Peptides against a protein of PDB entry 7AE7. Designs and how they scored, part 253

Target 1, 321 residues: chain A of PDB entry 7AE7
Amino acid sequence: KVYKDLREFLEVLEQEGQLIRVKEEVNPEPDIAAAGRAAANLGKNQPAVFFEKIKGYKYSVVTNVHGSWQNHALMLGLDKNTSTKDQFYELNRRWDKFPVPPNVVKREAAPCKENVIDKDINLFEILPLYRINEQDGGFYISKASVVTADPEYPDDFNKLNVGTYRIQVKDRDRVGIQALAMHDIAVQLEKAEAENKPLPIAITIGNNPLVTFMASTPVGYNQNEYEFVGALQDGVPMDIVKSDLYDHLYVPAGSEVVLEGHIIPRVRTVEGPFGEFPGSYSGARLQCEVKIDRITHRTNPIFENLYLGIPWTEIDYLMAL

## One batch from the design tools (peptide; made by RFdiffusion4, then SolubleMPNN)

Design b2_p26_5_s4 (from b2_p26_5, 12 letters changed)
Fold by OpenDDE base, seed 5:
Structure b2_p26_5_s4 (fold): chain B 321 residues (1-321), chain A 26 residues (1-26)
Amino acid sequence: as target 1 above (321 residues)
Amino acid sequence: MELEYEYSEYDLEKVKKELEEVAKKL
């Protein structure tokens, strides 16, 4: 099976008994993290956890979407009981189908374009933000697929980067982003900062699960993650749409939320601490700052966020593939 | 030792109860 968006995947997870729906109103803290920990304690077959109602917020949260081998099997459209070995075999088989170019859809056909916010931007009105760990220095967006391009070659689709980066919410319209030298975004940012120019960015939240997977998978600088998504869809192209602000940035057509903006050149602000591992907090450090200039989102957007409570964490599963 | 991951059927009812118990302790 191929999924157009997060919603189609969540439906399958629910049908397969790999999603728990929490219908009662929960507090964003500590209930989301506590429920995630409870789900993680269930062993090797951890479900996604979908919170329909978050106190003080309008929209829903889903976590632990990639939090088990069953969920990964289902992501590949395999039987949920497919062995890890057979999942790896199938991943490798499909990987050889690269490149599978995406379909560029019209703006009016893209669900991520249903709603627009271009003034008075407040991330807290769109995302049910919470501390993932009790000692986190703020709210994190930990499962976004971040789209950037090479500022020297903006029209080279092969240099379009879709990556996963640690993002801390800094203000209503500001986020800190961890762009380390080992990330393709850092190469692009270096080029922009050399000229003291902003780097265009689209932070996409709540995607097709293979987009999230590929954004977390290192590929070559001249390889497009969307073309790998098509390969992992067994040769079925994914749907992308042009960003609203930038002609050269393409986002998943089915994204729940798209934060469009720019990395502010040569600005660094304090980010962290963040509990990357249980009992291990990364220290506070200077990181890049993004200004959000426009939001597009689906009606009733689902905030997909990472579960980090107890090993095996969702990161451990994403990194193990 | 091939770790045969015997994926036992996920007892969604057990999870719901555990989540409900966690929610009651908060």
Scores: peptide ipSAE 0.014, ipTM 0.432, DockQ to the pose 0.016
Fold by OpenDDE base, seed 1:
Structure b2_p26_5_s4 (fold): chain B 321 residues (1-321), chain A 26 residues (1-26)
Amino acid sequence: as target 1 above (321 residues)
Amino acid sequence: MELEYEYSEYDLEKVKKELEEVAKKL
């Protein structure tokens, strides 16, 4: 089975008993993180947890979407009881199908374009933001697939990078992003900053689960993550759409929310601390600042965010391959 | 290293109940 978007995957997770729906209104803090911890403690089939109602917010949250081997099997369109060995075998078999170029769909065919916010941007109106860990220095977007390109070669689709980065909300229309030197985004940012230019960026939230998986999987600088998604879909292309602000950036057509903007050149602001692992916080650092210039989103967007609990955490499953 | 994870339908019902209890206490 291939999924067009997060919603099709969540439907399958629910059908397979790998999703818990919380229908009661919850507080953003500490309830989302507490419920995620509860779900993680319940054993080896860690279900996704879908919160329909968040106090003070309009939209829903889902966590722990990748939080189990069963969810991982289902992501690959396999039986949920497929062994980790057979999942790995199938992953490797499909990996050899690279590259599978994505389909570029028209703007009017992309669900992520259903709604637009181009003025008075307020991230708190579109995302039910909460602290993932009690000691976090702020609200984090921890499961976004961040799209950037090489500013020297913007038309080279093979240099389009889709990565996962730690993103702290800094203001209504600003986020801090952790671009480490080992990340392709850091190479691209260095080129932009050398010329004192903004780096175009699209932060995509609530994607096809294979997009999220590939965004968390290191690939070569001249390899496109979307072409691997098509490979992991057993040769079925994924659907992408051009960003609204940038001709050279493409986002998943089915994204729940797309934050389009730019990394401000040569600006660094305090970011953190963040609890990356139980009992381990990365300290406060000076990180890049992104200005959000445009939002596109699906109607009733689902905020997919990472659950960080006791190992095996969702991040452990995303990084285990 | 095959990490076999067995979950029962019972575990999911327990999760639902615990999550419902958490949601009621908060």
Scores: peptide ipSAE 0.018, ipTM 0.494, DockQ to the pose 0.017; fails the geometry check
Fold by OpenDDE base, seed 2:
Structure b2_p26_5_s4 (fold): chain B 321 residues (1-321), chain A 26 residues (1-26)
Amino acid sequence: as target 1 above (321 residues)
Amino acid sequence: MELEYEYSEYDLEKVKKELEEVAKKL
């Protein structure tokens, strides 16, 4: 089975008994993080947790989407009881199909384009933001697939990067992003900052589970993550759509939320602390700042966010490959 | 089978128990 979006995957998780719906209104803190911890501590068959109602917010949250080997098997369109060995065998078999170029769909066919916000941007109106850890210095977006291009070669589709980065909400229309020197985004940012130019960026939230998987998987600088998604879909192309602000940036057609903007050149602001692991907080650091210039989103967008806690957490399943 | 969980404000132990009961049925 191939999934176009997060919603098709959540439907399968629910059908397979790998999703829990919380229908009562929850507090964003501490209830979401506590339920994520509870789900991770089940040890076997760790389900996704879908929060339908969050106090003070309009939209839903889902956590622990990749949080088990059963969810990982289902992501690959396999039986949920497929052994880890057989999942690895199937991943390797599908990897040899690279590259599988994505389909570029029309704007009218892309669910991520159903709604537009281009003025008075407020991230808190679109995302049910909460602290993942009690001591976090702010709200984090921890499961976004971030799209950037090489500013010297913007039309080179092979240099289009889709990566997962730590993102702190800084203001209504600003986020901090951790661009480490070893990441492709840091190479692209260095080129933009050398010319004192903004780096175009699209931060995508709530994707096809294989997009999230590939965004967390290191690939070569001249390899496109979307072409690996098509390979992992057993040769079925994924659907992408052109961003609204940039002709050279493409986003998953089914994204729940797309934050389009730019990294401000040569600006660094305080980001953190963040609890990456229990009892280990990364200190406050100077990080890049993104201005959000446009939002597109599905009607009733689902905020997919990562639970970070004691291993084995969702991040361990995303990185275990 | 929709597993409906009713969580009262601040009953994180109930949430945990219900999630544990779900995990026993899975």
Scores: peptide ipSAE 0.017, ipTM 0.444, DockQ to the pose 0.016; fails the geometry check
Fold by OpenDDE base, seed 3:
Structure b2_p26_5_s4 (fold): chain B 321 residues (1-321), chain A 26 residues (1-26)
Amino acid sequence: as target 1 above (321 residues)
Amino acid sequence: MELEYEYSEYDLEKVKKELEEVAKKL
């Protein structure tokens, strides 16, 4: 089984008994984080948790999508009871199919382009933002696949990076991003800042689960994560679409939300604190600032956010490879 | 300074029970 988007995956998770749908209105805090903790603490077969109604917001939230080995098996289109060993063997077998180039679809064929916001941008109108941890210094987008390119080689598709980074909401149209020196985005940002230029960015939310998986998986600087997604789809190309603002940035065609903008050169603002793990908070740091210039989104977009709890958490399953 | 934030085990148990009941219906 191959998935076009998050919605097809959530449908399969629900059919397989790996998704809990909460139909009653919940409070953003503490209910979302509490339910995510409870799901992770089930010990085995940890389900995704889908919140249909969030008090004060229009749209839904899903958490713990990658929160179990069963969900990981289903992500690979395997039987949910496939052993971790057999999942690993199948993943390695498919990895050897790299590269599988993506299909570039027309804008009209891309679900992420159904709606556009290019004025009076307000992230709170599109994303049901909540504190993941009680001690968080703000709202975080923790499960985005962030698309950037090499400013020196913008047309080199092999240098297109899709990564997962800690993103704090700073204002209606501003986010802080943690670009650590070990991340490919930091290399690209250094090049842009050397010339005092903005770095073009697309922050994509609610993707095909293999996109999210590959965005959390380290690859070579000259390797494209989308070409690995095609490999992990057993040789079926994924669908990408050109960003609206940038000819050189491509986003997953099925993304629930795409935030297009730029990293402001040589600007650093206070970001954090954030509870990355129970009992461990990354302190406040000076981090990069992104201006959001355009949003595209699916109708009734689903905000996929990471559940951070006691190990084994969703992040541990994403990093366990 | 280990700030033991005692997240109330009690709220986790309620949500766990609700999730277990939902999981039994699947």
Scores: peptide ipSAE 0.015, ipTM 0.470, DockQ to the pose 0.022

Design b2_p26_6_s1 (from b2_p26_6, 16 letters changed)
Fold by OpenDDE base, seed 3:
Structure b2_p26_6_s1 (fold): chain B 321 residues (1-321), chain A 26 residues (1-26)
Amino acid sequence: as target 1 above (321 residues)
Amino acid sequence: SIVKSASEATKASEEEVKKLVEFIKK
């Protein structure tokens, strides 16, 4: 089975008993993090947790989508009881199908374009933001697929990067992003900053689960993550659409939320602390700042966010494959 | 001991999970 978007995957998770739906209104803190911790502690068969109602917010949250080997099997369209060994075998078999080029769909055909916000940007109106850890220095977006391009080769689709980075909300229309030197985004940012130019960026939230998986998987600088998604879909192309602000950036057609903007050149602001591991906080650091200039989103967007807790957590499963 | 604290943390987590499962089943 191939999934077009997060919603199709969540439906399958629910059918397979791998999603818990919380229908009661919850407090964003501490209830979401507490429920995530509880789900992570259910043993080897950890479900996703879908919060329909969050106090003070309009939209829903889902966590722990990749939080078990069963969820990973289902992501690959396999039986939920497929062994880890057989999942790796199938992953490797499909990996050899690279490249499978994506389909570029028209703007009108892309669900992520259903709604547009281009004035009075306020992230808190679109995303039910909460502290993941009690001692976090702010609100984090931890499961976004971030799209950037090489500013010297903007038309080279093979240099389009889709990666996962730690993102702290700084203001209504600003986020901090951790672009480490080992990330492809850091190479692209260095090139932009050398010319004192902004780096165009699209931060995509709530994607096809294989997009999120590939965004968390290191690939070569000249390899496009969308072409691997097609390979992992056993040769079925994924659907992408051109961003609204930039002709050279493409986003998943089915994204729940797309934040379009730019990394401000040569600006660094304090980011953190963040509880990357249970009981350990990364110190505050100077990180890049993104200005959000436009938002597109599906009607009633689902905020997919990472659950961080005691291993094995969702991040451990994403890193283990 | 580190072992006792880890065991207590694991037990607390199992109780939280049971509470969550009970909460979700209601």
Scores: peptide ipSAE 0.015, ipTM 0.478, DockQ to the pose 0.039
Fold by OpenDDE base, seed 2:
Structure b2_p26_6_s1 (fold): chain B 321 residues (1-321), chain A 26 residues (1-26)
Amino acid sequence: as target 1 above (321 residues)
Amino acid sequence: SIVKSASEATKASEEEVKKLVEFIKK
């Protein structure tokens, strides 16, 4: 089975008994994080947790989507009881199908384009933001697939980067992004900043689970993550659509939310602290700042966010495969 | 109990707590 978007995957998780739906209204803090911890305590078969109603917000949250080996098996379209060994075997078999080029769909065919916000941008109206950890210095978007291109070669699709980065909400229309020197985005940003130019960016939230998986998997600078998604879909191309602001940036057609904007050149602002592990916080640091210029989103967008509970955390599963 | 802890953590209904318990038993 291949999934077009997060919603198709959540439906399968629910059918397979790998998703818990919370229908009662919850407080964003501490209830979401507490429920994530409760789900982690359910043992090896950890479900996703879907919160339909969040006090003070219009939209829903889902956490722990990748939080078990069963969820990973289902992500690959396998039986949920497929052994870890057999999952690795199948991943390796499919990896050899690279590259599988994506389909570029028309704007009107892309669910992520159903709604547009281009003025008076307020991230808090679109995303049910909450602190993941009690001592976090703010609200984090921890499971976004971030799209950037090489500013010297913007039309080179092989240099299009889709990565996962730590993103702190700074203001209604501003986010901080941690671009470490080892990340492909840092190479691209260095080139833009050398010329004092903004770096175009699309921050995508609530994706096909294989997009999120590949965005968390390091690949070569001249390799496109979307072409690996097609390989991991056993040769079925994924659907992408051109961003609204930039001709050279493509986003997953089924994204729940797309934040389009730019990294402000040579600006650094305080980011953090963030709890990378329970009881372990990274210090506050100066990080890059993104201005959000446009939002596109599905009707009733689902905010997918990472659960950082006790080990094994969701990130451990994303990195282990 | 796990049920009490889950109910307190999520403020879930009895039906949702039952689903959590059923999930634990699988």
Scores: peptide ipSAE 0.027, ipTM 0.564, DockQ to the pose 0.070
Fold by OpenDDE base, seed 4:
Structure b2_p26_6_s1 (fold): chain B 321 residues (1-321), chain A 26 residues (1-26)
Amino acid sequence: as target 1 above (321 residues)
Amino acid sequence: SIVKSASEATKASEEEVKKLVEFIKK
């Protein structure tokens, strides 16, 4: 089984008994985090948790999508009871198929283009934002696949980077991004800032689960994560589409939400603290600021966010590879 | 069937999460 988008994966998770649907209205705080913790405590078969109704918001949230070995097996299109050993064997076998180039689809064929917001941008109208941990310094988008290019080689598809970074919401149309020196985005930003130019960016939310997986997996600077997604799909290309603002940035065709904008050159603002572990917060740091210039989204977009908490959370499954 | 056992496990988990949500709302 290959998935075009998050929705196809959530359907399979639900069919396989790996998704809990909360149909009653919940409070964004503390109910989402509390229900996520409860799901993590259900033993080794941790399900995704889908919240249909959130007080004060129009749209839904899903958490813990990658939060178990069963969900990981299903992501690979395997039986949910496939052993961890056999999952790793299959992952390695498929990895050797790299590169599998993606299909570039037309704008009209991309579900992420169903709706456009290009004025009066307010992230709170599109994303049901909540604090994951009690002492978090704000609202975080923790499971986005962030697309950037090399500003010196914008047309080199091999240098197109799709990565996962910690993103704090700063205002209606602004987010902070944690770009560490070891990340490919930091190399690209350094080049842009040397010339005092903005770095084009697309922040994509709610993707094909293999896109989210590859965005969290370190690859070489001259390797495209989308070509690995095709390899992990056992040689089936994934679908990508051009961003609306930038001809050289490509986003997953099936993304629930795409935030298009730019990193403001040579501006740093306070980001954090964020609860990386229970009772352990990363210190506040000066990080980059992104202005959001355009949003595209699917009708009734699903906000996929990371569940963080006790050891063996979703992050442990994403990093255990 | 494996499908029936998975459905029963899912239903039990849904009921537990629902009870927790109801408890938190109080």
Scores: peptide ipSAE 0.020, ipTM 0.578, DockQ to the pose 0.034
Fold by OpenDDE base, seed 1:
Structure b2_p26_6_s1 (fold): chain B 321 residues (1-321), chain A 26 residues (1-26)
Amino acid sequence: as target 1 above (321 residues)
Amino acid sequence: SIVKSASEATKASEEEVKKLVEFIKK
């Protein structure tokens, strides 16, 4: 089984009893985080939690999409009861299929292009933002697959990077991004900043679960995460589409929301704190600032965000592989 | 059987989350 997008995966999760749908209106805080924590406490078969209605917002939130071994098995198109050992074996088997180049689809064929916001950008209108942890310094986008390229080699598809980074919302059209030196984005940013140029960026939210998985998996600087997604799909290419603003950036065709913009060169702003682990906050840091210049999104976009519950957290499942 | 058990587990979980949401709203 291959998933084109988050929605196809959520449908399977629901069919398999691995998704809870909350139909009642919830408060963004503390209800989303609290309900996520409760879902994690339901035992080993931690379901995704889908919040249909959020007070003050138009759209939905889903959390804990990768939050169990069952969900992980289903992501691989395996039986939900597949052992962790067999899941690992299958991952390794499929990994050897790299590279599997993605299909580039036309703009008109990409669900992420259904709607466009190119003026008066307000992230709060498109994303039901909430504090994940009570002491968080702001609203975070925690499961975005962030697309950047090497500014010296923009046409080298192998240098296209898709990574997961901590993103704090700073304003209606600005986010802070944590680009650590160990991240490929930091290398690319350094090159752009050396020339005092903006770094083009696409922040993609609500993806095919294997995109999210690969964005969280370190690969070589000259390896494209999309080609690994195809490998993990057992040789089935994923669909990507050109970004609207940049010819050299490609985003998942099925993304729920795509934030296109640029990292402002040589600007650093305070980001954090963020509760990466229960009771553990990363300190505030000076991080890069992204200006959002364009949004594309599916109709009724789903905001996929991280659940940070009691270990094993969703992050633990994403990193344990 | 498996589908039924999954459905039952889902329902139970939904009820628990609903109860929790109700509890938090109080």
Scores: peptide ipSAE 0.019, ipTM 0.558, DockQ to the pose 0.035

